# Ledger of designs, part 262: peptides against a protein of PDB entry 7RZF

Target 1, 358 residues: chain A of PDB entry 7RZF
Amino acid sequence: PFQEEHLKQLYKIVPIKDIRNLYVTFPIPDLQKYYKSNPGHYLGHLIGHEGPGSLLSELKSKGWVNTLVGGQKEGARGFMFFIINVDLTEEGLLHVEDIILHMFQYIQKLRAEGPQEWVFQECKDLNAVAFRFKDKERPRGYTSKIAGILHYYPLEEVLTAEYLLEEFRPDLIEMVLDKLRPENVRVAIVSKSFEGKTDRTEEWYGTQYKQEAIPDEVIKKWQNADLNGKFKLPTKNEFIPTNFEILPLEKEATPYPALIKDTAMSKLWFKQDDKFFLPKACLNFEFFSPFAYVDPLHCNMAYLYLELLKDSLNEYAYAAELAGLSYDLQNTIYGMYLSVKGYNDKQPILLKKIIEKM
Target 2, 358 residues: chain A of PDB entry 7RZF as posed
Amino acid sequence: PFQEEHLKQLYKIVPIKDIRNLYVTFPIPDLQKYYKSNPGHYLGHLIGHEGPGSLLSELKSKGWVNTLVGGQKEGARGFMFFIINVDLTEEGLLHVEDIILHMFQYIQKLRAEGPQEWVFQELKDLNAVAFRFKDKERPRGYTSKIAGILHYYPLEEVLTAEYLLEEFRPDLIEMVLDKLRPENVRVAIVSKSFEGKTDRTEEWYGTQYKQEAIPDEVIKKWQNADLNGKFKLPTKNEFIPTNFEILPLEKEATPYPALIKDTAMSKLWFKQDDKFFLPKANLNFEFFSPFAYVDPLHSNMAYLYLELLKDSLNEYAYAAELAGLSYDLQNTIYGMYLSVKGYNDKQPILLKKIIEKM

## One batch from the design tools (peptide; made by RFdiffusion4, then SolubleMPNN)

Design b2_p25_1_s1 (from b2_p25_1, 10 letters changed)
Fold by OpenDDE base, seed 5:
Structure b2_p25_1_s1 (fold): chain B 358 residues (1-358), chain A 25 residues (1-25)
Amino acid sequence: as target 1 above (358 residues)
Amino acid sequence: PVDPSEILSKRFKSDPLIEEVIFRL
């Protein structure tokens, strides 16, 4: 168990690769016995969210962070870590204290809002989808993984335990949130900029690092993290599939796309899946405009239009991705290409959102 | 297809080495 002397520490680490990462880590109790409620996954989902009003959205808007990951990780026997990891920009490396302040402001927002059962239900539904359509792992990898998991879960639940959320436990969510405090923090900054500025070497890998105590004034600033009005809980994910029905193969099913609609303004090709038998579809749209590439001005306008359209759709991109949906927008020599891929059930919703922004 | 479990557990594209170092320190 980490003693008080191991808390409120800053580690400056020299990487082999040219990377800039920040790790904000919190020792937490072993949550393995609570796998049915998985409070660490609930918190990781919210802290790691990429939608509007998320921690990442704000840190990106500042130009300090490119990516963010939040979640629990196994530690040594009897404890875990909760980790917030970010990929730092060059500017973000200069603003680490402020980045961590924003992390504590977001955590404070989670405390103020309290545990949300609807968020737990979304996590449950997302995990159920992930489990149901988990690609058949190679038997050797699967058996080795199962053998490891058998030490932690009942035999009957070993296959589902990582995915099956059953119990909403707001008390456990609050318990973990109570560990996500500045007095319980360990910070690691990974950057080549620390080369020649380290005084210690890690024994196992020879990694060069410097350890410093975080100043009490900095800890106090993080303890007094106000509610930042830019932080909001995510909205409900409307893209989570609920219907997984696979339609029977039609007798007239062709091995190639068949033209099923031919009009002056549109042609439609369709191919039923005859191989995978998944509740997934690929929608591909080619839009033709006689003006798209008529001159350099129209070409630049078409490019700018698609960049603005992509930017306007960013609010849905992450929620769609979580739900196993994706879209792609490209300029073509004839106009525009749109692709929507993933679970078929909510594709019409995503397509409607795209069209409403066009 | 990105495994939704890999999205939710956006497993640290961290260098596994650096993670091991951070947790052993």
Scores: peptide ipSAE 0.201, ipTM 0.726, DockQ to the pose 0.307
Fold by OpenDDE base, seed 2:
Order: structure tokens, then C-alpha cells, then sequence
Structure b2_p25_1_s1 (fold): chain B 358 residues (1-358), chain A 25 residues (1-25)
């Protein structure tokens, strides 16, 4: 167990690879016994969210962070870590204190809003989708993984325990959130910029590092993290599939796309899946405009339009991705191309969102 | 297709070595 002397520490670590990473780590109780509620996953989902009003969205807007991951990790016997890990830009490396302030502001927002059952339900639904469509792992990897998991879970639950959320436990979410405090923090900054500025060597790997106590003033700054009005809980993910029905193959199903609609303004081709039998579809749209490529001005306007459209749709990109949906938008010499792919159930919702922004 | 397991297992694509170092420090 980390004693108080091991908390509020800053580690400056020299990597072998040219990477810039920040690890904000909190010792937490062992949460393994709470797998049915998985409070660490709930918090990781929110802290690691990439949508509007997320921690990552704000840190990206400042040019300090490229990627963010939040979640629990196994520690030594009897404790875990909650980790917020970010990929730092060169500028972000100069703003680590402010990045961590924003982390605590987001955590404070989570405290203020309290545990949300609807967020738990989304995590449950996403995990159910992931479990249902889990590719058959290679037998050797799967058996080795199962053998490890058998130490933690009943045999009957081993296959589902990683995915099946059953119990909303707001008390456990709050308990973990109460461990995510500045007085309980360990910070590691990984950068080659610390080369020649270290005074210690790690015993096992020879990793060069410097250890410093985080100043009490900095800890106090983080403890006094206010509610930043830019941070918001995510909106409900409308794209999570719930219907996985596979329609029977039609008797007249063509092996190639058939023209099912032919009008002056539109042609529609359809092919039923005869191979994969998945609740997935691919929608492809080609839009034709006689003006798209008529002159350099129209070409530039069409380009700018599509860039603005993509930007306006970026708010849905992460939620769609989490739900196993994707879209693509491209300029063509004739106009534009749109593709929507993934689970078919919520494709109409995503398509409607796209069209409403067009 | 994004492997849903990869979405949930946004495992820290951190260097496993660096993670091990950080946890041992």
C-alpha cells in the first residue's frame, strides 16, 4: 500500500522511444470484487470520453494533448491504480500543471453531477455489443486469458465478467471518485527532454528518472479546482444498437446490387448480405452537382463546404465509433460522396444527423 | 471495423515497459 510519503510525487522519466506522455495516477482499492458494477469502467468511460465538453476536447482545443485514456489498472496485491494517461504535444509538456488542473476540474464536475444511471446503462449496452460480436480469439490466447481470469471470477461468469455489467452502484462510483484527489496523486511525465536532467536510475530496466515532491502550493491549486463551465457530461449515445435481427435472405436475392429505384433525380442499388449474416449495412451515397467542378471558385467552395460539414459532424464521430458506426465524406469531381457503415439499427439516426448538417 | 474490444481495451498504448517502471517507482 502506498504510504503518504509516496503520494504527491512527480517523476520525470526518460523514454527510449521519442514519446511525450503524462500519467496521472491514483492508488485505489482493489475493485476486482466489484466487477458486476465496475465503477472504474464507469469513471474511465467519462474521463476518457472524446465528445463535446469532455476533458480531451478541452485539452485538444488548447493544443496540449493529442489522445487521452482513463481507466483502472491492476497494481500490487490489495490495490489498483486509476490512471489518466495523455499523449502530450510539445506545448502540452510546458503546461502539465494546467493539464492536471483541468483533470481535477473534470473530476470535480463528476462529483457535482453525481453518478448517472443512464451512463451506466450505456456502458452496459456497449459492453453487451462488444461481447456479442467478440471475434473468436485464437484458442491459445483465449485459453491463457481464461486461466488468468479463473483466479478472479467464478467459472460460470469467466466468459462474461469482463463485459457484463449488472449492478448500478453509485456508492462505489463515489468511493472511487473520492480517491481521485490531489493529495492521492502520483504524476509521471515521460519525455526525452529530461535526458541529462535526471539523478536516479531505476533498478530493473535502468530507466533514468528524477523524483520531485509536488509543491504544496500546486497541490492546493488542484484541490481548489473549480467547476469549469466548459466541462459537460456527454449526451446520450443515440447510436448504440439494440436490434440485432438478421433479416432472412430473399428468394430473389441477387448476387450483385440490383437497381431498385430509378428516377430522374435518384438511382438506388441494393444487395442483401448473403455471406456474413451480420446486423450490419453499408450505405453509400454519391451526390452529383453540375457546379462542383465547373471552375476553381466552385471547387474551392465545394472543398470548404465539405470541411465545414466534417467539422460540424465531429460531435457525433466519437459516439458513432463507440457504437460501431462510421461515416466518410469525400469530395468528388461530380460532387460529394457519403458512406455510412456499421450496425444497421441506428444508421438511419446517423444518416439523419448528417443530412441535417448538410 | 474498429474492434469493439479495442474500443473498450483502449489499453494504454503506452510502452508496457514505461508503465511497469511507473508502477514500480
Amino acid sequence: as target 1 above (358 residues)
Amino acid sequence: PVDPSEILSKRFKSDPLIEEVIFRL
Scores: peptide ipSAE 0.196, ipTM 0.714, DockQ to the pose 0.271; fails the geometry check
Fold by OpenDDE base, seed 3:
Structure b2_p25_1_s1 (fold): chain B 358 residues (1-358), chain A 25 residues (1-25)
Amino acid sequence: as target 1 above (358 residues)
Amino acid sequence: PVDPSEILSKRFKSDPLIEEVIFRL
């Protein structure tokens, strides 16, 4: 564990590339023995959530952050880190203290709501899906990963231990949340704007940096983080698949899409999967309108319509992606294109949401 | 969220935060 002298520190780091990143890190106990409950995954799921009322949603709304990642990472010497990493805008680089305040406000919201078993169940279900349909890793990566995790897991559980959540442990979630405090923070800011303002060089990579103590007044500001009413727990993810049945290949299955419905207003082609045998589907819709590209006004209206439609669907995008669903919306010279891809079970739900916004 | 579990325990030669940052640069 870090000593007190290593806590409440700010590192200003000069990158080689023109990037702006913030790393907010917390030393935490070694949680490896708690892999069956994985409290760091639970917290990473919530802190790293991208839906309405999330930390990222608010920080994006301020124009300060582009992306956010939250989670636990292995440390040295029997400790771990919890890390919140964000990609900063130019404006966000000026508001790092306020960004971190919002992080502590969100963490305070998680403390106030307490551990939620339904969130754990969603994490469990998502991990079970990911495990069941895990793509074959490259043998070298897989063997190196397995060799690493053999030190932490029984041999029989090594293949499943990363995915199978078994135990809801609210006590461990609260224990980790108790480590996510301003007095335990270590901050790194990565920006070219620190060039020529550093006083140290990292020995191995020659990276220029400056280390500073975070002022006690700033620590107190973060300690007094109130409940921000903009932060909410996510809603239940309705897109998580539960049915993984693979229908038998039809005897008359064609190697190409067959026309199965022909009407005055619609044509439907279908091709059954004859290769992968996964509970996945690709739904592709092309909408034709003679008015879509009649003139520049209609073209602009069709463009604006799709942008508004995309914006109206943002609330579902992340939840769908987590559940292994995706959608795409594009303007075409004839109208619009919609694609829905992923696990077939909940595709009708996502499609219905899209059509209800259209 | 990229699961940080993919970053195997590199023996940190320097400050783990600095090394992590540098490794991602």
Scores: peptide ipSAE 0.074, ipTM 0.679, DockQ to the pose 0.097
Fold by OpenDDE base, seed 1:
Structure b2_p25_1_s1 (fold): chain B 358 residues (1-358), chain A 25 residues (1-25)
Amino acid sequence: as target 1 above (358 residues)
Amino acid sequence: PVDPSEILSKRFKSDPLIEEVIFRL
């Protein structure tokens, strides 16, 4: 267990690679016995969310952060860590204190809203999807992972324990949130900008670092983090598949795409899956416009149109990705290309959202 | 298609070395 002397510390670390990372870490109790509720996963889902009103959305809007990850990690025996990791821009490296303030404002928002059973249910559903359609890991990796899990879970649950959420435990979510406080924080900043400014060397890897106490004034600033009105809980993810029915292979199924519709304005090719037998589909649309590539002006207008369209769809991109859906939009010499891929059940919803923005 | 399992597993994209440093410190 970390003593008080190990808390409220800032580590400035020199990387070998040209990277800028911030790690905000909190010691938490060992939550392994609570795997059926997995409160750290619930919090990691919300803190790591990329949708509107998320922590990442605000930090990106300021140009300070590129990516954000939140979650629990195993520590030493009898404790874990909750970690918020961000990829810093050059500007973000200058605003680390304010980035961490925003983290505590978001955590304060989670406390104010309290645990949400619907968010737990979405995590449960997403994990069930991930488990059901998990690609077979390489045998060596899978066996090593199972061997590790066998130490912690009943044999009958070993294959499922990482994915199956069974119990909504708001008390445990609140307990973990109570550990995500400035008084328990350990901060690491990774940047080449600390080269020649370090006073310690890590014994095992030779990593150069400096350790500093975080000033009490900064800790107090983070302790007094107010509710920021820009932070909101995510909306319900409408893209999570619920139907996994696989349609039987048609007797007339062709090994290649068959033309199933031919009109003056559209051609449609279809190929049923004869190999994978997954509840997944690929929808590919090519739009032809005689105006798309007539001259440089029309070409630039078509490019600008797609960039604006992509930007207008960003609100759905993360929710779709979490649900195992993806879309792609590209300019072509003849017009535009649209692809929608992933689980078939909610593809019509995503396609409708795209077409409504077009 | 991004496998949802990859999203769930991509929790720590950090250099394992940096992760070990942060946890050992």
Scores: peptide ipSAE 0.029, ipTM 0.566, DockQ to the pose 0.287

Design b2_p25_1_s2 (from b2_p25_1, 8 letters changed)
Fold by OpenDDE base, seed 2:
Structure b2_p25_1_s2 (fold): chain B 358 residues (1-358), chain A 25 residues (1-25)
Amino acid sequence: as target 1 above (358 residues)
Amino acid sequence: MVDPAEILSKRHKYDELIEKVIFRL
């Protein structure tokens, strides 16, 4: 385990690639035995959430971060790490202390709200869907993976252990949250901007780095992280599929799309799935407007309209993606194109939200 | 949901090297 001398450290690392990354790491106990509750996955889901009131949403709004990943990682024998990793903007590289303050404010929000059983249930349901509809892996890679995880899981559970959550353990969630404190932090900043400013070389890869102690004043600032009113728990994900029924193939099912509606204002083609037999659908809409491409002004107005529409739908995009739904909106020379794809059960909900924003 | 550990693992071999460095330091 890391000793006190290894905590509260800042590493400035020179990458080979031109990347800007921040790693905020916390040593945690080995959680492998708790795979049925997976408290690290619960916390990773919330800390890594991309919806309104999330850590990423706030850090993006400031122009400091592009992407965020939160989760557990294997360490050495008998311990793990919890890692919050962000892709930094050039501006974000100047605001690392404030980024980490926001991380601790979000963690304080999680402590204040306490463990939520409904969030665990959503994680359970999402993982069950991912397991049930998992793509076929290449046999060689799959066998090697299974052979590796046989050391960690019972043989009867080895196929399911990485996916199927069984137990809500609020005590373990709180235990992990208690490790996510400034006194336990290790910070690594990865940037080319540290080239020529390092004093050490890593033995195995020749990576140039500088190690510095984080000032006690900065640690204290993070320890006194207040509740930030911009941070909120996510809302319930309404897009999680619950019905996976596959309708029987119609006797008159054509191998090609059939015209099932023809009106002055709309044509509808339908093709039933006769190949994949998945509870998935693809909805494609082409909207025609005589004004869409009549002149440069109308073209720019149509473009601006779709950008505003996309921005107005961003609140649903992440929740839909997590649930295996996607949408696409494009300008065409004739008007606009909308596509909705994924599990068919909740597509009407997403489609309704899109139409309500149009 | 892709396990955040799996998302972290699917990052380029280079990110794995940086992470290995970060964990060894």
Scores: peptide ipSAE 0.052, ipTM 0.702, DockQ to the pose 0.295
Fold by OpenDDE base, seed 5:
Structure b2_p25_1_s2 (fold): chain B 358 residues (1-358), chain A 25 residues (1-25)
Amino acid sequence: as target 1 above (358 residues)
Amino acid sequence: MVDPAEILSKRHKYDELIEKVIFRL
């Protein structure tokens, strides 16, 4: 376990690739025995959320961060880490202290709201969907993976233990949140900008780095992180599929799309899946407008319209993605293309949201 | 189609090399 002298440390690391990353790392107890509740996954889901009022949404609005990842990771034997990792912009590299302050403000929001059983239930449902419809792994890789995890799980649970949540444990969520404190932090900043400014070399990979103690004043600023009113818990994910019924193949199913509707304003082609037998669909819409490409002005207006439409849909994009739904919007020479893909059950909900923003 | 499990897994994936360094430091 890290001693107190290993905490409150800042590492400036020189990468091989031209990347800018921040790692905010917290030593936590080994939670392996609590896999049925997986409090680290619960916290990773919330901290790594990308919806309105999320940590990432605020940090993006500042222009400091592009992406955020949060979750538990295995450490050495007998302990784990909770990590918040962000991809930094050039501006974000100058605001690392403020970024970390926002992280602690979000963590403080999670403490103030307390553990939410509905969030756990969503994680459970998402993981159950992921388990049920996971792609076939290569047998050799899969057997090797299973052999590795047999050390951690009962034989009867080894196939399900990584996916199936069973127990809501608010006490364990709070216990992990109590470890996510400034006094327990290890910070690593990864940037080429530290080249020639390092004084140490890591023994195994030859990675150049500098280690610095985080000033007590900075730790104290993070300890005094208030409730930032911009941070909110996510709304309930309306896109999580619940119906996985596969309709029987029609007797007259054609190997190609059949025209099932023909009107002056619309044509509809349908092809039933005869290969995969998954509760998934692909909806493709081509919208025709005589104005889409009539002149450069209309072309630019159609482009701007689509960019604004995409921006207006950002509030749903992440929740849809988590639920195994995706959409794509493109300009065409004839107008606009819309694609909606994924589990068929909630596609009408996503499609309705798209249409309401159009 | 993006696998929800892959998305969820990506939200917990870090650069393994950098992490190995960070965890050893």
Scores: peptide ipSAE 0.091, ipTM 0.671, DockQ to the pose 0.279; fails the geometry check
Fold by OpenDDE base, seed 1:
Structure b2_p25_1_s2 (fold): chain B 358 residues (1-358), chain A 25 residues (1-25)
Amino acid sequence: as target 1 above (358 residues)
Amino acid sequence: MVDPAEILSKRHKYDELIEKVIFRL
């Protein structure tokens, strides 16, 4: 267990690679026994969210952070860590105190809203989908993994325990949130900019670092983190699949796409899956315009249109990705290409959103 | 849902070495 002397510490670390990372870490109790509720996963989902009103959205809008990850990690016996990790821009490296302030503002927002059962249900559903359609792992690695977790879970649950959420435990969510406080923080900044400014060397890897106490005034600023009106809980993810029915293979199913519609304005080809038998589809659309490639001006206008369209769809991109949906938009010499891929159930919803923005 | 552990693993975002250092400090 970390003693008080190990808390409120700042570590400036020199990486081997040219990377800029911030790790904001909190010692938390061992949550292993709470695997059925997994409160750390709930918090990691919200803190690591990439949608509108998320922590990452705000930090990206300021140009300080490229990516964010939030979640629990195993520690030694009897404790874990909750970690918020961000990839810093060069500018973000100058604003670490403000980045962490925003983290505490978001955490304060989570406290103010309280635990949301619908968010837990989305986590449950997403994990159930991930489990059901998990790719085959290498047998040796999988067996070793299972052997390694047999001491944490009942034998009957060992295959499912890491994925299947069963219990909404708001009390445990609040308990973990209560550990996400400035007085319980450990900060590590990883940057080559600290080269030649370190005074310690880590014994095992020879990593150069400097350790500093975080000033009490900075801790106090983070403790007094106001509710930032820019931070909002995510909206419900409308793209989470609920229907996984696989239609029987048609008797006349061809190994190649068949033309099923031919009109003056559209051709439609269809191929049923005869190999994978997954509740997934690939929708591909080629749009033809006689103006798309007429001259350099029209080409540039078509390019700009597509970039603006992509930007307008960013609000859905993360929610779609979480739900196992993706889209792709490309300029072609004849016009535009659109692809929608993933679970078939909610593809019409995503496609509708795309068309509404076009 | 990307397992936070998979997000941690797949994105190669963590210098596994740096992470090991941070947790040992």
Scores: peptide ipSAE 0.093, ipTM 0.708, DockQ to the pose 0.388; fails the geometry check
Fold by OpenDDE base, seed 3:
Structure b2_p25_1_s2 (fold): chain B 358 residues (1-358), chain A 25 residues (1-25)
Amino acid sequence: as target 1 above (358 residues)
Amino acid sequence: MVDPAEILSKRHKYDELIEKVIFRL
């Protein structure tokens, strides 16, 4: 267990790779016995959320962070960590104290709102979908994984315990959230900018680092984190599939795409799934424009348009991806390509949002 | 446990080396 001397520490670490990362870590109790409620997953889902009013959305808006991950991680026997990891911009590397302040402001927002049963229900539903449609793993890897988790779960639950949530436990969510405090923080900043500024070497990997105590004044600033009105709980995820009906194979189903619609403005090809029998679809759209690649200016405008379109869709992309939907947008020499893939039930919702932003 | 968050976290190639260092420090 980390002693008090290991808390409120800042580690400046020199990476081998050219990366800029911030790790904000909190020691938490072992949550393994609470797998049926998984309070660390609930908090990771909210802290790691990418939608409007999320921690990541605000940190991106400031140009400080590219990506954010929040969640529990296994430690040694009898303790875990809760980790908030961000990919830092060059500007974000200068604003680490302010980034962590925003993390504590978001955590304070979660305390003020309290545990939400609807958020737990979304996590439950998402995990149930992920379990039901789990891809076949390699037998050797899967057997080794199952053998490892047999130490933690009853034999009858060993296949489901990692996915199926059963119990809403607001008390456990609050208990974990109460460990996410500045007095319990360990901060690691990973950047090549610390090269030649370190005084220690890690014994096992030879990693150069510097350890510093976080000043009490900085800890107090984080302890006094006000409610930032920009932070909001996410809205309900509209992309979670509820209909998993598989339509029967049509008698006239062709092994290749058939032309089912031909108009002056569009051609539609369809192929029914004859192999996988999953409630999934792949929608592929090719848009043709005579202007897209007529000259270098139009080519650059078409590129910029797609980058702006992708950026404008980021708020939906995350919620869709959690629900097993994905989209891709690419420039082509003839115009643009759009693909929408995943569970077919909510694909029309995602497609509509994409088209409304176009 | 491959948390669905671990599936999303696997997109971020955590420098497994750096993580191992951070947790040993």
Scores: peptide ipSAE 0.098, ipTM 0.692, DockQ to the pose 0.398

